# Peptides against a protein of PDB entry 5YCA: the designs that were tried, part 84

Target 1, 132 residues: chain A of PDB entry 5YCA
Amino acid sequence: RSLPAERNPLYKDDTLDHTPLIPKCRAQVIEFPDGPATFVRLKCTNPESKVPHFLMRMAKDSSISATSMFRSAFPKATQEEEDLEMRWIRDNLNPIEDKRVAGLWVPPADALALAKDYSMTPFINALLEASS

## One batch from the design tools (peptide; made by RFdiffusion4, then SolubleMPNN)

Design b2_p18_4_s4 (from b2_p18_4, 11 letters changed)
Fold by OpenDDE base, seed 2:
Structure b2_p18_4_s4 (fold): chain B 132 residues (1-132), chain A 18 residues (1-18)
Amino acid sequence: as target 1 above (132 residues)
Amino acid sequence: SEEELLAQAQKELYESDF
């Protein structure tokens, strides 16, 4: 598949130690109509544009927002490029369906596969290891 | 309403900063 040409310089090195990122994650409880759910979020700021994106994990099953990963990794991606990647994820990975959340969310193994593709492995490892 | 609560939850999830 084809990914966008320009990537967030925050993700220039996929091999960096993830452990310093763990304490930067924040858990928050959100009240939904059928009860509370905890999410873990990691603020990722593009060092060039200074635009932040939040990577997100559902604490209970560790599902990760693939949409947020893509948008953080590829800040100049077109909507068409995003749609293409989301279709690829639907066709090749195992996204979950949850009416509480928007975008595509994937289980940890799929998130790590995407992280490798997007050069985000340290950030996703940190997000997965963070307490909730 | 349930719809309003869901909307507020999603706003909190996607638009909150720290």
Scores: peptide ipSAE 0.745, ipTM 0.955, DockQ to the pose 0.781
Fold by OpenDDE base, seed 3:
Structure b2_p18_4_s4 (fold): chain B 132 residues (1-132), chain A 18 residues (1-18)
Amino acid sequence: as target 1 above (132 residues)
Amino acid sequence: SEEELLAQAQKELYESDF
């Protein structure tokens, strides 16, 4: 597959220590029609544009929003490029189905595989290790 | 309503800042 050419400069170094990012994560309880659910979110700000994106994890099963990862990693991607990547994820990984949330969500192992492709490994490790 | 609750939950999840 072909990923977008320009990547968020926040992710220029995939080898950084993830531990300083852990306390920057925030857990929140959200009330859905069928009951409450806890999410963990990490605010990631593009150092050039100063536009923030939030990486997101479901606390209970550790599913992570692949859509949020892609949009943070590739801020200038077209809708067509996003659609192609989401189709690739459906065909090659193991996304979940949950009517409460939008976009495509994947289990931890798949999230780490995407993190390697997007150069986001420290950020996904921190998101997975954060308390809820 | 259920639809209103879902919309409010999704707004909080995707649009809240800190």
Scores: peptide ipSAE 0.744, ipTM 0.955, DockQ to the pose 0.772
Fold by OpenDDE base, seed 1:
Structure b2_p18_4_s4 (fold): chain B 132 residues (1-132), chain A 18 residues (1-18)
Amino acid sequence: as target 1 above (132 residues)
Amino acid sequence: SEEELLAQAQKELYESDF
């Protein structure tokens, strides 16, 4: 598959130690119609544009927002490029179905596979290891 | 309503800063 040409400079080095990012994650309880759910969020700011994106994990099953990953990784992606990637995820990975959340969410192993593709491995490792 | 609660929850999830 083809990914967008320009990537967020925040993710220039996929080999960095993830542990310093763990304390930057924040757990947040959100009340949904069916009850509360805890999410872990990591604020990721593009060092050039200064635009933040939040990477997100469902605390209970560690599902991670693939859509948020993509949008953070590829700040200049077109909607068409996003749609193509989301379709690829549906066809090749194992996204969950959850009516509470928007976009595609994937289990940890799939998130790490995407992280490798998007050069986000330290950030996803930190997000997965953070307390909830 | 349930719809409004869901919308507010999603707003909190996707738009809240820290």
Scores: peptide ipSAE 0.745, ipTM 0.955, DockQ to the pose 0.816
Fold by OpenDDE base, seed 4:
Structure b2_p18_4_s4 (fold): chain B 132 residues (1-132), chain A 18 residues (1-18)
Amino acid sequence: as target 1 above (132 residues)
Amino acid sequence: SEEELLAQAQKELYESDF
């Protein structure tokens, strides 16, 4: 697969300690028709463009939004590039289906695999370890 | 409606800031 050429400079170093990011995460209860669901969200601001994206985890099963990861990692990606990556995820990883949420969501192990590819490991580790 | 509630939930999830 071909990932976009330009990456969010926030993710320039994949080896940084994730622990300082843990307290930056916020648990949020969202009321859905079927009842409440808790999400853990981490605000990630591109230091160059100042555009924020929220990485998000479903608290119950720790599924993480791959779509949000991609959009945060690759701020200049085309829709075609995103579609290609989402297809790759469907074909190679184990995304879950949940009518409550949009985009592709993946289990923790898959999220960490993507995080390595996107250079987001500290952020995904923090998101996974944050309390809900 | 249920659909409206879902839409509102999704709006809150994806558009809320902190």
Scores: peptide ipSAE 0.744, ipTM 0.955, DockQ to the pose 0.809

Design b2_p18_5_s1 (from b2_p18_5, 14 letters changed)
Fold by OpenDDE base, seed 3:
Structure b2_p18_5_s1 (fold): chain B 132 residues (1-132), chain A 18 residues (1-18)
Amino acid sequence: as target 1 above (132 residues)
Amino acid sequence: SSMEQQEALQELLESTAR
């Protein structure tokens, strides 16, 4: 597959210690028609553009929004590039379908695989380890 | 406020492409 050429400079070093990011995560309860669910989010701000994106995790089963990861990693990506990557994820990983939420969500192991591809490993590790 | 934070998170969730 072909990933976008320009990546968010926030993710220039995939080897940094993730532990300082853990307390920056926030948990929130959202009400849905079939009941409440808890999510954990991590605010990620592009140091050049100052535009923020939020990485998101379902607290209960630790599913991660692959869509949020892609949009944070590749802020200048076209819709076509995003669609191609989401199709690749659907064909090669193990995404889940949850009608309550938008986007493509993947289990922790798949999220870490994507994190390696996107150079986001410290951020995804922190998101997965944060309390809910 | 708590309500504003919940609304913001809900908006973020709904803004992701299906």
Scores: peptide ipSAE 0.045, ipTM 0.693, DockQ to the pose 0.540
Fold by OpenDDE base, seed 1:
Structure b2_p18_5_s1 (fold): chain B 132 residues (1-132), chain A 18 residues (1-18)
Amino acid sequence: as target 1 above (132 residues)
Amino acid sequence: SSMEQQEALQELLESTAR
């Protein structure tokens, strides 16, 4: 696969300590047709463009939105590049299907694999460790 | 409120929507 060339400068260092990010996460309950579900979100602001993106975790099973990760990591990506990556995830990882939410969601281990590829490890670690 | 829940859901969907 081919990832976009330009990455969000927020993720310039994949080795940073994640613990300061934990308290920045926020839990929220969202009502769905089949009942309430809790999500944990981490607001990630591109330091250059000042555009925010939210990284998303389902509290119950810790599934993480790969789509949110990709869009945060690669703000100048084309739709074709996103589609290619999402197809790669479907073919190579273990995404879950949840009709309640949009995007492609993956289990924690897969999220961490993607985080390594996208240089987002501290942020995904924080998101996974945050309380709900 | 119900409206707030809907807004939160919409934000989630927009943030994750393809």
Scores: peptide ipSAE 0.040, ipTM 0.696, DockQ to the pose 0.774
Fold by OpenDDE base, seed 2:
Structure b2_p18_5_s1 (fold): chain B 132 residues (1-132), chain A 18 residues (1-18)
Amino acid sequence: as target 1 above (132 residues)
Amino acid sequence: SSMEQQEALQELLESTAR
């Protein structure tokens, strides 16, 4: 597959210590028709554009939104590029389908695999370790 | 408020798909 050429400069170093990011995560409860669910989110702001994106984890099973990861990592990606990557994820990883939420969500192992590809490992580690 | 935060998160979740 081919990922977009330009990446969010926030993710220039995949080897950074993730621990300072853990307390920056926030847990929130959302009400759904079948009951409440807790999500953990981490605000990631592009240092150049100042545009924020939120990385999101479903607290119960630690599923992470791959869509949000992609959009944060590749702020100038076209819709076609996103569609291509989402199809790749469907074909090669183990995404889950949850009718309650939009986007493509993946289990922790897959999220970490994507994080390596997107140079987001510290951020995903922090998101996974944050309390809910 | 808590309600506002909840609404914001819900909106964010719903917006993850184009």
Scores: peptide ipSAE 0.046, ipTM 0.695, DockQ to the pose 0.567
Fold by OpenDDE base, seed 5:
Structure b2_p18_5_s1 (fold): chain B 132 residues (1-132), chain A 18 residues (1-18)
Amino acid sequence: as target 1 above (132 residues)
Amino acid sequence: SSMEQQEALQELLESTAR
C-alpha cells in the first residue's frame, strides 16, 4: 500500500506521553433506531490549518473508526488514496461495518497497528483509555 | 434533547462517512 505523502503535523512525534490527552476525550450518547449507543470522541486540531477532526471509539466494544484516523492523519489525501487504504484494511485487518454508522471500524489491536503506521499512537492510546 | 442528539449524530456521521 501507499500512504499519502503529507501528514497532519499534529502527529509529528509518535512517542509522546498520551496521558494529557485522556481528559480531552468526551463521551456522548446517541439515539439510533435500535436504541442508544455511547461513543467516545477526541477532538484533534491540525495546528497549521486549524481544522478539527474527531477520533471516535464505540464505548461498548472499543472499536475505533479507521476512517476518522485516516482523515485526521492525512488532510490532503485523495479519495483514491483513502479507498486504497480502506481496501488494505479489509484485506489485512479485522474491520467491522456497523450499519448504524459510516466508515470502517476496527478493534483496539488493529487501531493501534494503524496508529503506528499513521504516527498517532498517543492519541489512540488516550482514546482507548478514556472513560465512557 | 432530541435535537442535540441529532446534531451529534450528524457530526459523527460526517466525521466517519465518505
Scores: peptide ipSAE 0.040, ipTM 0.696, DockQ to the pose 0.816

Design b2_p18_5_s2 (from b2_p18_5, 11 letters changed)
Fold by OpenDDE base, seed 3:
Structure b2_p18_5_s2 (fold): chain B 132 residues (1-132), chain A 18 residues (1-18)
Amino acid sequence: as target 1 above (132 residues)
Amino acid sequence: SAAEQQQALQELLESTAR
């Protein structure tokens, strides 16, 4: 598959220690028609454009929003490029179906595979280890 | 800020993109 050419400079080094990012995560309880659910989020700011994006995790089963990862990693991606990547994820990984939330969500192992592709490993490790 | 975080979360959860 082909990923967008320009990547967020925040992710220039995939080998950095993730532990300083853990306390930067925040948890939030959201009320849905069928009951409450807790999410964990990590604010990621592009150091050049100063535009923030939030990486998202479901606290209960540690599912990660692949959509949030892609939008943070590739700030200049077109909708067509995003749709192509989401289709690839659906066909090659193990996304979950959750009618309560938007975007495409994947289990931890798949999230880490995507993190390697997007050079986001420290950020996804921190998001997965954060308390809820 | 709390307001910014809430907005970002809401935008993702309420998006039409699945």
Scores: peptide ipSAE 0.171, ipTM 0.763, DockQ to the pose 0.250
Fold by OpenDDE base, seed 2:
Structure b2_p18_5_s2 (fold): chain B 132 residues (1-132), chain A 18 residues (1-18)
Amino acid sequence: as target 1 above (132 residues)
Amino acid sequence: SAAEQQQALQELLESTAR
């Protein structure tokens, strides 16, 4: 598949130590009709545009929002490009359909696969290791 | 900020785009 041409310069190096990012994560309890759920988020700011995106993890099962990853990684992506990637994820990975939340959520292993594709492995590792 | 985090969270969680 083809990913958007321009990537967030925040993710220029996929090999960086992730541990400094762990304490930057924050947990938040969100109320849903069927009860509360905890999410962990990591603020990722594009160093050029200064626009932040928040990477999101469901604390309980460690599902990661692929949508948040894509939007952070590819700030200039078109809606068509996003739709194409989300469709690819549905067809090739193991996303979880959760009607409580928007976007496409994937298990940790899939998230790390995407992270490699998007050059954001340290950030996903940190998000996965953060306490909730 | 807390406000930014809340906004981002709401945008992600409440969107109709799936």
Scores: peptide ipSAE 0.170, ipTM 0.763, DockQ to the pose 0.257; fails the geometry check
Fold by OpenDDE base, seed 1:
Structure b2_p18_5_s2 (fold): chain B 132 residues (1-132), chain A 18 residues (1-18)
Amino acid sequence: as target 1 above (132 residues)
Amino acid sequence: SAAEQQQALQELLESTAR
Protein backbone atom coordinates (compact mmCIF):
# COMPACT_ATOMS: atom_id res chain seq x y z
CA ARG B 1 0.00 0.00 0.00
CA SER B 2 0.94 3.64 -0.41
CA LEU B 3 0.63 6.10 2.43
CA PRO B 4 0.41 9.86 1.86
CA ALA B 5 3.68 11.64 1.25
CA GLU B 6 3.41 14.27 3.99
CA ARG B 7 3.02 13.35 7.64
CA ASN B 8 2.05 15.53 10.57
CA PRO B 9 5.31 16.83 12.05
CA LEU B 10 3.90 16.04 15.49
CA TYR B 11 4.81 12.43 14.73
CA LYS B 12 8.39 12.98 13.65
CA ASP B 13 9.80 10.61 16.29
CA ASP B 14 8.11 7.27 16.96
CA THR B 15 10.50 6.36 19.78
CA LEU B 16 9.69 9.05 22.34
CA ASP B 17 8.47 8.22 25.83
CA HIS B 18 4.68 8.04 25.87
CA THR B 19 4.15 8.48 29.60
CA PRO B 20 3.96 12.29 29.56
CA LEU B 21 1.00 12.02 27.19
CA ILE B 22 -1.09 9.83 29.49
CA PRO B 23 -2.38 12.64 31.72
CA LYS B 24 -3.29 14.64 28.63
CA CYS B 25 -5.97 12.14 27.70
CA ARG B 26 -9.59 12.88 28.61
CA ALA B 27 -12.59 10.65 29.12
CA GLN B 28 -15.98 11.55 27.69
CA VAL B 29 -19.34 9.86 28.07
CA ILE B 30 -21.40 9.85 24.90
CA GLU B 31 -25.06 8.92 24.82
CA PHE B 32 -26.16 6.52 22.11
CA PRO B 33 -29.57 5.09 21.34
CA ASP B 34 -28.66 1.88 23.15
CA GLY B 35 -27.11 3.67 26.13
CA PRO B 36 -24.06 5.60 27.22
CA ALA B 37 -20.51 4.70 26.29
CA THR B 38 -17.24 6.17 27.49
CA PHE B 39 -14.49 7.24 25.14
CA VAL B 40 -10.97 8.37 25.83
CA ARG B 41 -9.54 11.05 23.59
CA LEU B 42 -6.15 12.63 23.08
CA LYS B 43 -5.84 16.05 21.49
CA CYS B 44 -3.13 16.08 18.86
CA THR B 45 -2.26 19.47 17.41
CA ASN B 46 -0.20 19.81 14.27
CA PRO B 47 2.61 22.13 15.33
CA GLU B 48 2.78 23.77 11.92
CA SER B 49 -0.85 24.22 10.93
CA LYS B 50 -2.11 24.43 14.54
CA VAL B 51 -5.05 22.23 13.53
CA PRO B 52 -6.07 19.74 16.21
CA HIS B 53 -7.42 16.24 15.81
CA PHE B 54 -8.58 13.89 18.52
CA LEU B 55 -7.39 10.32 18.71
CA MET B 56 -10.27 8.22 19.99
CA ARG B 57 -10.49 5.04 22.07
CA MET B 58 -13.55 3.16 23.24
CA ALA B 59 -12.97 2.79 26.95
CA LYS B 60 -14.63 -0.59 27.34
CA ASP B 61 -12.78 -2.68 24.76
CA SER B 62 -9.95 -0.27 23.91
CA SER B 63 -10.85 -0.14 20.23
CA ILE B 64 -9.12 2.75 18.49
CA SER B 65 -10.42 4.82 15.61
CA ALA B 66 -8.11 4.12 12.72
CA THR B 67 -9.79 6.94 10.85
CA SER B 68 -8.82 9.43 13.54
CA MET B 69 -5.26 8.14 13.42
CA PHE B 70 -5.02 8.49 9.67
CA ARG B 71 -6.50 11.96 9.56
CA SER B 72 -4.19 13.16 12.30
CA ALA B 73 -1.12 11.58 10.76
CA PHE B 74 -1.74 12.72 7.20
CA PRO B 75 -3.22 16.22 7.19
CA LYS B 76 -2.93 16.67 3.43
CA ALA B 77 -4.20 13.25 2.43
CA THR B 78 -6.80 13.04 -0.30
CA GLN B 79 -10.09 11.26 0.18
CA GLU B 80 -8.87 8.65 -2.26
CA GLU B 81 -5.80 7.99 -0.15
CA GLU B 82 -7.94 7.65 2.97
CA ASP B 83 -10.33 5.29 1.24
CA LEU B 84 -7.46 3.18 0.00
CA GLU B 85 -5.97 2.89 3.48
CA MET B 86 -9.32 2.05 5.05
CA ARG B 87 -9.79 -0.70 2.49
CA TRP B 88 -6.33 -2.01 3.31
CA ILE B 89 -7.23 -2.07 7.00
CA ARG B 90 -10.43 -3.99 6.28
CA ASP B 91 -8.51 -6.51 4.20
CA ASN B 92 -5.44 -6.94 6.39
CA LEU B 93 -6.38 -6.15 10.00
CA ASN B 94 -9.30 -6.94 12.27
CA PRO B 95 -11.62 -3.94 12.36
CA ILE B 96 -14.75 -4.09 14.47
CA GLU B 97 -18.25 -3.32 13.35
CA ASP B 98 -19.98 -0.65 15.42
CA LYS B 99 -22.95 1.09 13.87
CA ARG B 100 -22.99 3.73 16.59
CA VAL B 101 -19.79 5.44 15.53
CA ALA B 102 -18.31 6.69 12.31
CA GLY B 103 -14.97 5.67 10.88
CA LEU B 104 -13.10 2.41 11.06
CA TRP B 105 -12.20 1.06 14.49
CA VAL B 106 -9.57 -1.54 15.31
CA PRO B 107 -8.41 -3.55 18.34
CA PRO B 108 -5.41 -2.38 20.37
CA ALA B 109 -2.94 -4.67 18.64
CA ASP B 110 -4.02 -3.43 15.23
CA ALA B 111 -3.91 0.15 16.45
CA LEU B 112 -0.32 -0.34 17.50
CA ALA B 113 0.50 -1.85 14.13
CA LEU B 114 -0.97 1.20 12.44
CA ALA B 115 0.81 3.45 14.91
CA LYS B 116 4.09 1.98 13.79
CA ASP B 117 3.19 2.62 10.17
CA TYR B 118 2.07 6.19 10.93
CA SER B 119 4.87 6.93 13.43
CA MET B 120 2.32 7.47 16.23
CA THR B 121 3.40 4.79 18.73
CA PRO B 122 3.85 7.08 21.77
CA PHE B 123 0.43 8.62 21.25
CA ILE B 124 -1.39 5.33 20.85
CA ASN B 125 0.41 3.82 23.84
CA ALA B 126 -0.67 6.79 25.94
CA LEU B 127 -4.23 6.58 24.69
CA LEU B 128 -4.39 2.88 25.54
CA GLU B 129 -2.93 3.33 29.03
CA ALA B 130 -5.06 6.31 30.05
CA SER B 131 -7.80 5.77 32.60
CA SER B 132 -11.46 6.21 31.80
CA SER A 1 -13.37 22.67 26.81
CA ALA A 2 -16.85 22.51 25.41
CA ALA A 3 -15.52 23.27 21.96
CA GLU A 4 -13.04 20.43 22.17
CA GLN A 5 -15.69 18.03 23.40
CA GLN A 6 -17.89 18.98 20.50
CA GLN A 7 -15.05 18.62 18.02
CA ALA A 8 -14.20 15.18 19.34
CA LEU A 9 -17.83 14.17 19.11
CA GLN A 10 -18.08 15.52 15.60
CA GLU A 11 -14.98 13.66 14.49
CA LEU A 12 -16.29 10.50 16.09
CA LEU A 13 -19.82 10.59 14.74
CA GLU A 14 -19.63 12.47 11.47
CA SER A 15 -16.64 10.90 9.77
CA THR A 16 -17.19 10.13 6.10
CA ALA A 17 -14.99 7.07 6.30
CA ARG A 18 -16.65 3.73 6.95
Scores: peptide ipSAE 0.189, ipTM 0.768, DockQ to the pose 0.340; fails the geometry check
Fold by OpenDDE base, seed 5:
Structure b2_p18_5_s2 (fold): chain B 132 residues (1-132), chain A 18 residues (1-18)
Amino acid sequence: as target 1 above (132 residues)
Amino acid sequence: SAAEQQQALQELLESTAR
């Protein structure tokens, strides 16, 4: 597969210590038709553009939004590039379907695999370790 | 903040759809 050429400079170093990011995470309860669900989010701000995105985790099963990861990592990606990556994830990883939320969500192991590809391992580790 | 909470919600429920 071909990932977008330009990556968010926030993720220039995949080897950074993730622990300082853990307390930056926040829990959020969202009401759905079938009841409340808790999510954990981490604000990730592009240091050049100053545009923030939120990485998202479902508290219950630790599923993480691959779509949010991609959009944070590749802020100038085309729709075609995103669609190609999401198809790759469907074909090669283990995404889940949840009608309550948008985007493509993956289990922790898959999220870490994507994090390696996107050079954002510290951020995903922090998101996974944060309390809900 | 409330603004960030709303942004996160929008990203989760709306803007992530393809």
Scores: peptide ipSAE 0.185, ipTM 0.772, DockQ to the pose 0.412; fails the geometry check

Design b2_p18_5_s3 (from b2_p18_5, 13 letters changed)
Fold by OpenDDE base, seed 5:
Structure b2_p18_5_s3 (fold): chain B 132 residues (1-132), chain A 18 residues (1-18)
Amino acid sequence: as target 1 above (132 residues)
Amino acid sequence: SEAEQREALRELEESTAR
């Protein structure tokens, strides 16, 4: 597959220690019609543009939003490029679609695979280890 | 509050939807 050419400079080094990022994660409880659900978020700010994106995890099953990952990693990607990647994920990984929330969500193993592709490993590790 | 919940939902949706 073809990923966008320009990547968020926040992710220039995939080998950094993830532990300092863990305390930066925040849990939030959201009330849905069928009951409350907890999410964990990590704010990721592009050091050049200063535009933030939030990486998202469902606390219960640790599913992570692949959509949020892609948008954070490739802030200048076109809708066509995103659609192409989401289709690839749907065809090659094990995503879930939750009617309560938008985007494509993947289990932890898939998230880590994507993190490697997007050079986001420290951030996804931190998100997965954070308390809820 | 309901307002706080709506805001949280908005933030969640903005992170996952265009």
Scores: peptide ipSAE 0.082, ipTM 0.721, DockQ to the pose 0.789
Fold by OpenDDE base, seed 1:
Structure b2_p18_5_s3 (fold): chain B 132 residues (1-132), chain A 18 residues (1-18)
Amino acid sequence: as target 1 above (132 residues)
Amino acid sequence: SEAEQREALRELEESTAR
């Protein structure tokens, strides 16, 4: 697969300590037709463009939105590039299907694999470790 | 509140929608 050429400068260093990011995560309860569900969000602001994106985790099973990761990591990606990556994820990882929410969600191990590819490891570690 | 719930859902969808 081919990832977009330009990456969010927020993720320039994949080796940074994740612990300072943990308190920045926020939990929220959302009511769905089948009942409430808690999500954990981490606001990630591109230091250059100042455009924010939210990384998303389902609190219960720690599924993480691969879509949110991709969009945060690659702010100039085309729709075609996103579609290609989402197809790759479907073919190579273990995404879960949740009709309540949009995007492609993956389990923690897959999220960390993607995080390595996208240079987002500290952020995903923080998101996974945050309380809900 | 219901308004807050709707807003939270919107934010979630905006963050994850493909």
Scores: peptide ipSAE 0.094, ipTM 0.730, DockQ to the pose 0.823
Fold by OpenDDE base, seed 4:
Structure b2_p18_5_s3 (fold): chain B 132 residues (1-132), chain A 18 residues (1-18)
Amino acid sequence: as target 1 above (132 residues)
Amino acid sequence: SEAEQREALRELEESTAR
């Protein structure tokens, strides 16, 4: 597959220690028609554009929003590029479509695989380890 | 509050949907 050419400079180094990012995560409880659900979010700000994107985790099963990852990693990606990547994820990983929320969500192992591809490993590790 | 919940949901959706 082909990923977008330009990546968020926030993710220039995939080898950084993730632990300092853990306390930056925030848990939030959101009420849905079928009951409350807790999410963990990590605000990721592009150091050049100053535009933030939130990485998202479902606290209960640790599913990560692949959509949020992609959008954060590739802020200049076209809709077509996103669609192609989401299709690839559907075909090659184990995504979950939760009717309560938008986007494509993946289990932790898949999220880490994507993180490697997107150079987001520290951020996803932090998001996964954060308390809820 | 309910307003905060709605805002949180909106922000969540914006984070996961184009």
Scores: peptide ipSAE 0.084, ipTM 0.722, DockQ to the pose 0.816
Fold by OpenDDE base, seed 2:
Structure b2_p18_5_s3 (fold): chain B 132 residues (1-132), chain A 18 residues (1-18)
Amino acid sequence: as target 1 above (132 residues)
Amino acid sequence: SEAEQREALRELEESTAR
């Protein structure tokens, strides 16, 4: 696969300590037709453009939105590039299906694999470790 | 609040929608 050339400068260093990011995460209970569900969100702001994206985790099974990760990591990616990556994820990882939410969601192990590819490891570690 | 939940849901969908 081929990832987009330009990456969000927020993710310039994949080796930084994730612990300062943990308290920045926020839990939110959302009511769905079949009942409430809790999500954990981490607001990630591009330091150059000042455009924010939210990284998303389902509290119950710790699934993380690969779509949110990709869009945050590659703010100038084309739809074609996103589609290509999402296809790769479907073919090579273990995405889940949840009718309540949009996007492609993956288990924690897969999210960490993607995080390494996208240079987002501290942010995904924080998101996974945050309380719900 | 209900309003906060609606906003959170919107942000969730906007963040994840293809």
Scores: peptide ipSAE 0.088, ipTM 0.724, DockQ to the pose 0.874

Design b2_p18_5_s4 (from b2_p18_5, 6 letters changed)
Fold by OpenDDE base, seed 4:
Structure b2_p18_5_s4 (fold): chain B 132 residues (1-132), chain A 18 residues (1-18)
Amino acid sequence: as target 1 above (132 residues)
Amino acid sequence: AAAAQAAAAAELAAATAR
């Protein structure tokens, strides 16, 4: 696979302590046709462009949106680059199908594997450890 | 804070809505 050349400068250091990010996470209940579900979100602002993206976790099973990770990590990515990475994830990881939600969602272990590739490990650790 | 929460809610809705 080929990841986009330009990465969000927010993720310049993958080795930072994640614990200061935990209290920045927020829970939100969303109503779906089959009932409510809780999500945990973390606001990630590009320090240069000031454009925010939100990393997202399903509270119940800790599935994380790989789509949200990619879009935050690679703010100048083309749709073709996103589609290529999402295909790679489908072929190489263990995405979860949930018909209620858009995007590609992955279990915690896969999210941490992607986090290493995208240099987002502190942010994904914080998102996983946050309470709902 | 209110604007940030509204933006977060909108982003989550956009990411989850089919």
Scores: peptide ipSAE 0.126, ipTM 0.749, DockQ to the pose 0.334
Fold by OpenDDE base, seed 2:
Structure b2_p18_5_s4 (fold): chain B 132 residues (1-132), chain A 18 residues (1-18)
Amino acid sequence: as target 1 above (132 residues)
Amino acid sequence: AAAAQAAAAAELAAATAR
């Protein structure tokens, strides 16, 4: 696979302490046709463009949206680059199918593997440790 | 708060859109 060349400058240092990010996470109840579900979200603002993206976790099983991670990490990625990465995730990781939600969702261990690749480890650690 | 909730819902929709 080939990841996009330009990464969000928010993720310049993958080694930072994640604990200050934990209280920045927020729980949100979202209504679906089959009932409510709780998500945990973390607002990630690109320090240059000032454009925010939200990293998303399902509260119940701690699945993380790989799509949200990719879009936050690579703000200039093409649709073809996203499609290539999502196919790689399907072929190499353990994505979870949930018809209620869009994008590709992965278990915590896979999310942390992706976080290393995208230089997002502190943010994913915080998202996983946050209360719901 | 409402705007933040709407943005989060939109992000989820975008992340969940196939």
Scores: peptide ipSAE 0.144, ipTM 0.763, DockQ to the pose 0.478; fails the geometry check
Fold by OpenDDE base, seed 1:
Structure b2_p18_5_s4 (fold): chain B 132 residues (1-132), chain A 18 residues (1-18)
Amino acid sequence: as target 1 above (132 residues)
Amino acid sequence: AAAAQAAAAAELAAATAR
């Protein structure tokens, strides 16, 4: 697969300690037709553009939105590039099927694999370790 | 901040709503 050429400069160093990011996470309860679900989110601001994106985790099973990861990591990506990556994820990883939620959601191990590819490991580690 | 919270809520809705 081919990832977009330009990456969010927030993710310039994949080896940083994630622990300072843990308290930056926030939980939010969302009501769905079949009941409430808690999400954990982490605000990720592009230091150049100052545009924030929020990384998203389902609190209970720690599924993470791969879509949110991609959009944060590659803010100048085309829709075609996103579609290709999402297809690759479907074909090569283990995305969950949840009709309640938009985007492509993946289990923790897959999220960490993507995080390595996108150079955002500290952020995903923090998101996974945050309380809900 | 209120603005940040509103943005977070909006983005969460966009990420989760069908």
Scores: peptide ipSAE 0.126, ipTM 0.745, DockQ to the pose 0.313
Fold by OpenDDE base, seed 3:
Structure b2_p18_5_s4 (fold): chain B 132 residues (1-132), chain A 18 residues (1-18)
Amino acid sequence: as target 1 above (132 residues)
Amino acid sequence: AAAAQAAAAAELAAATAR
């Protein structure tokens, strides 16, 4: 597959220690028709544009929003490029089915595979280790 | 900050709302 040409400079080094990012994560409870669910989020600010994006995890099963990862990693991507990547994820990984949530969500192992592709490994490790 | 919390809540709502 072909990923967008320009990547967020926040992700220039995939080998950094993730532990300083853990305390930056925050939990949030959201009410759904079938009851409350807890999410964990990590604010990721592009050092060039100063635009923040939030990476998101479901606390219960540690599913991570692949959509949030892509949008943070590739801030200048077109909708067509996003749609192409989301189709690739559906065809090649193991996205979950959850009718309550928008975007494409993947289990931890798939999130780490995407993190390697997007150079986001420290951020995804921190998001997975954070308390809820 | 309150503004950052509001933005985070809005992004999460947008990502989870159906």
Scores: peptide ipSAE 0.122, ipTM 0.744, DockQ to the pose 0.300

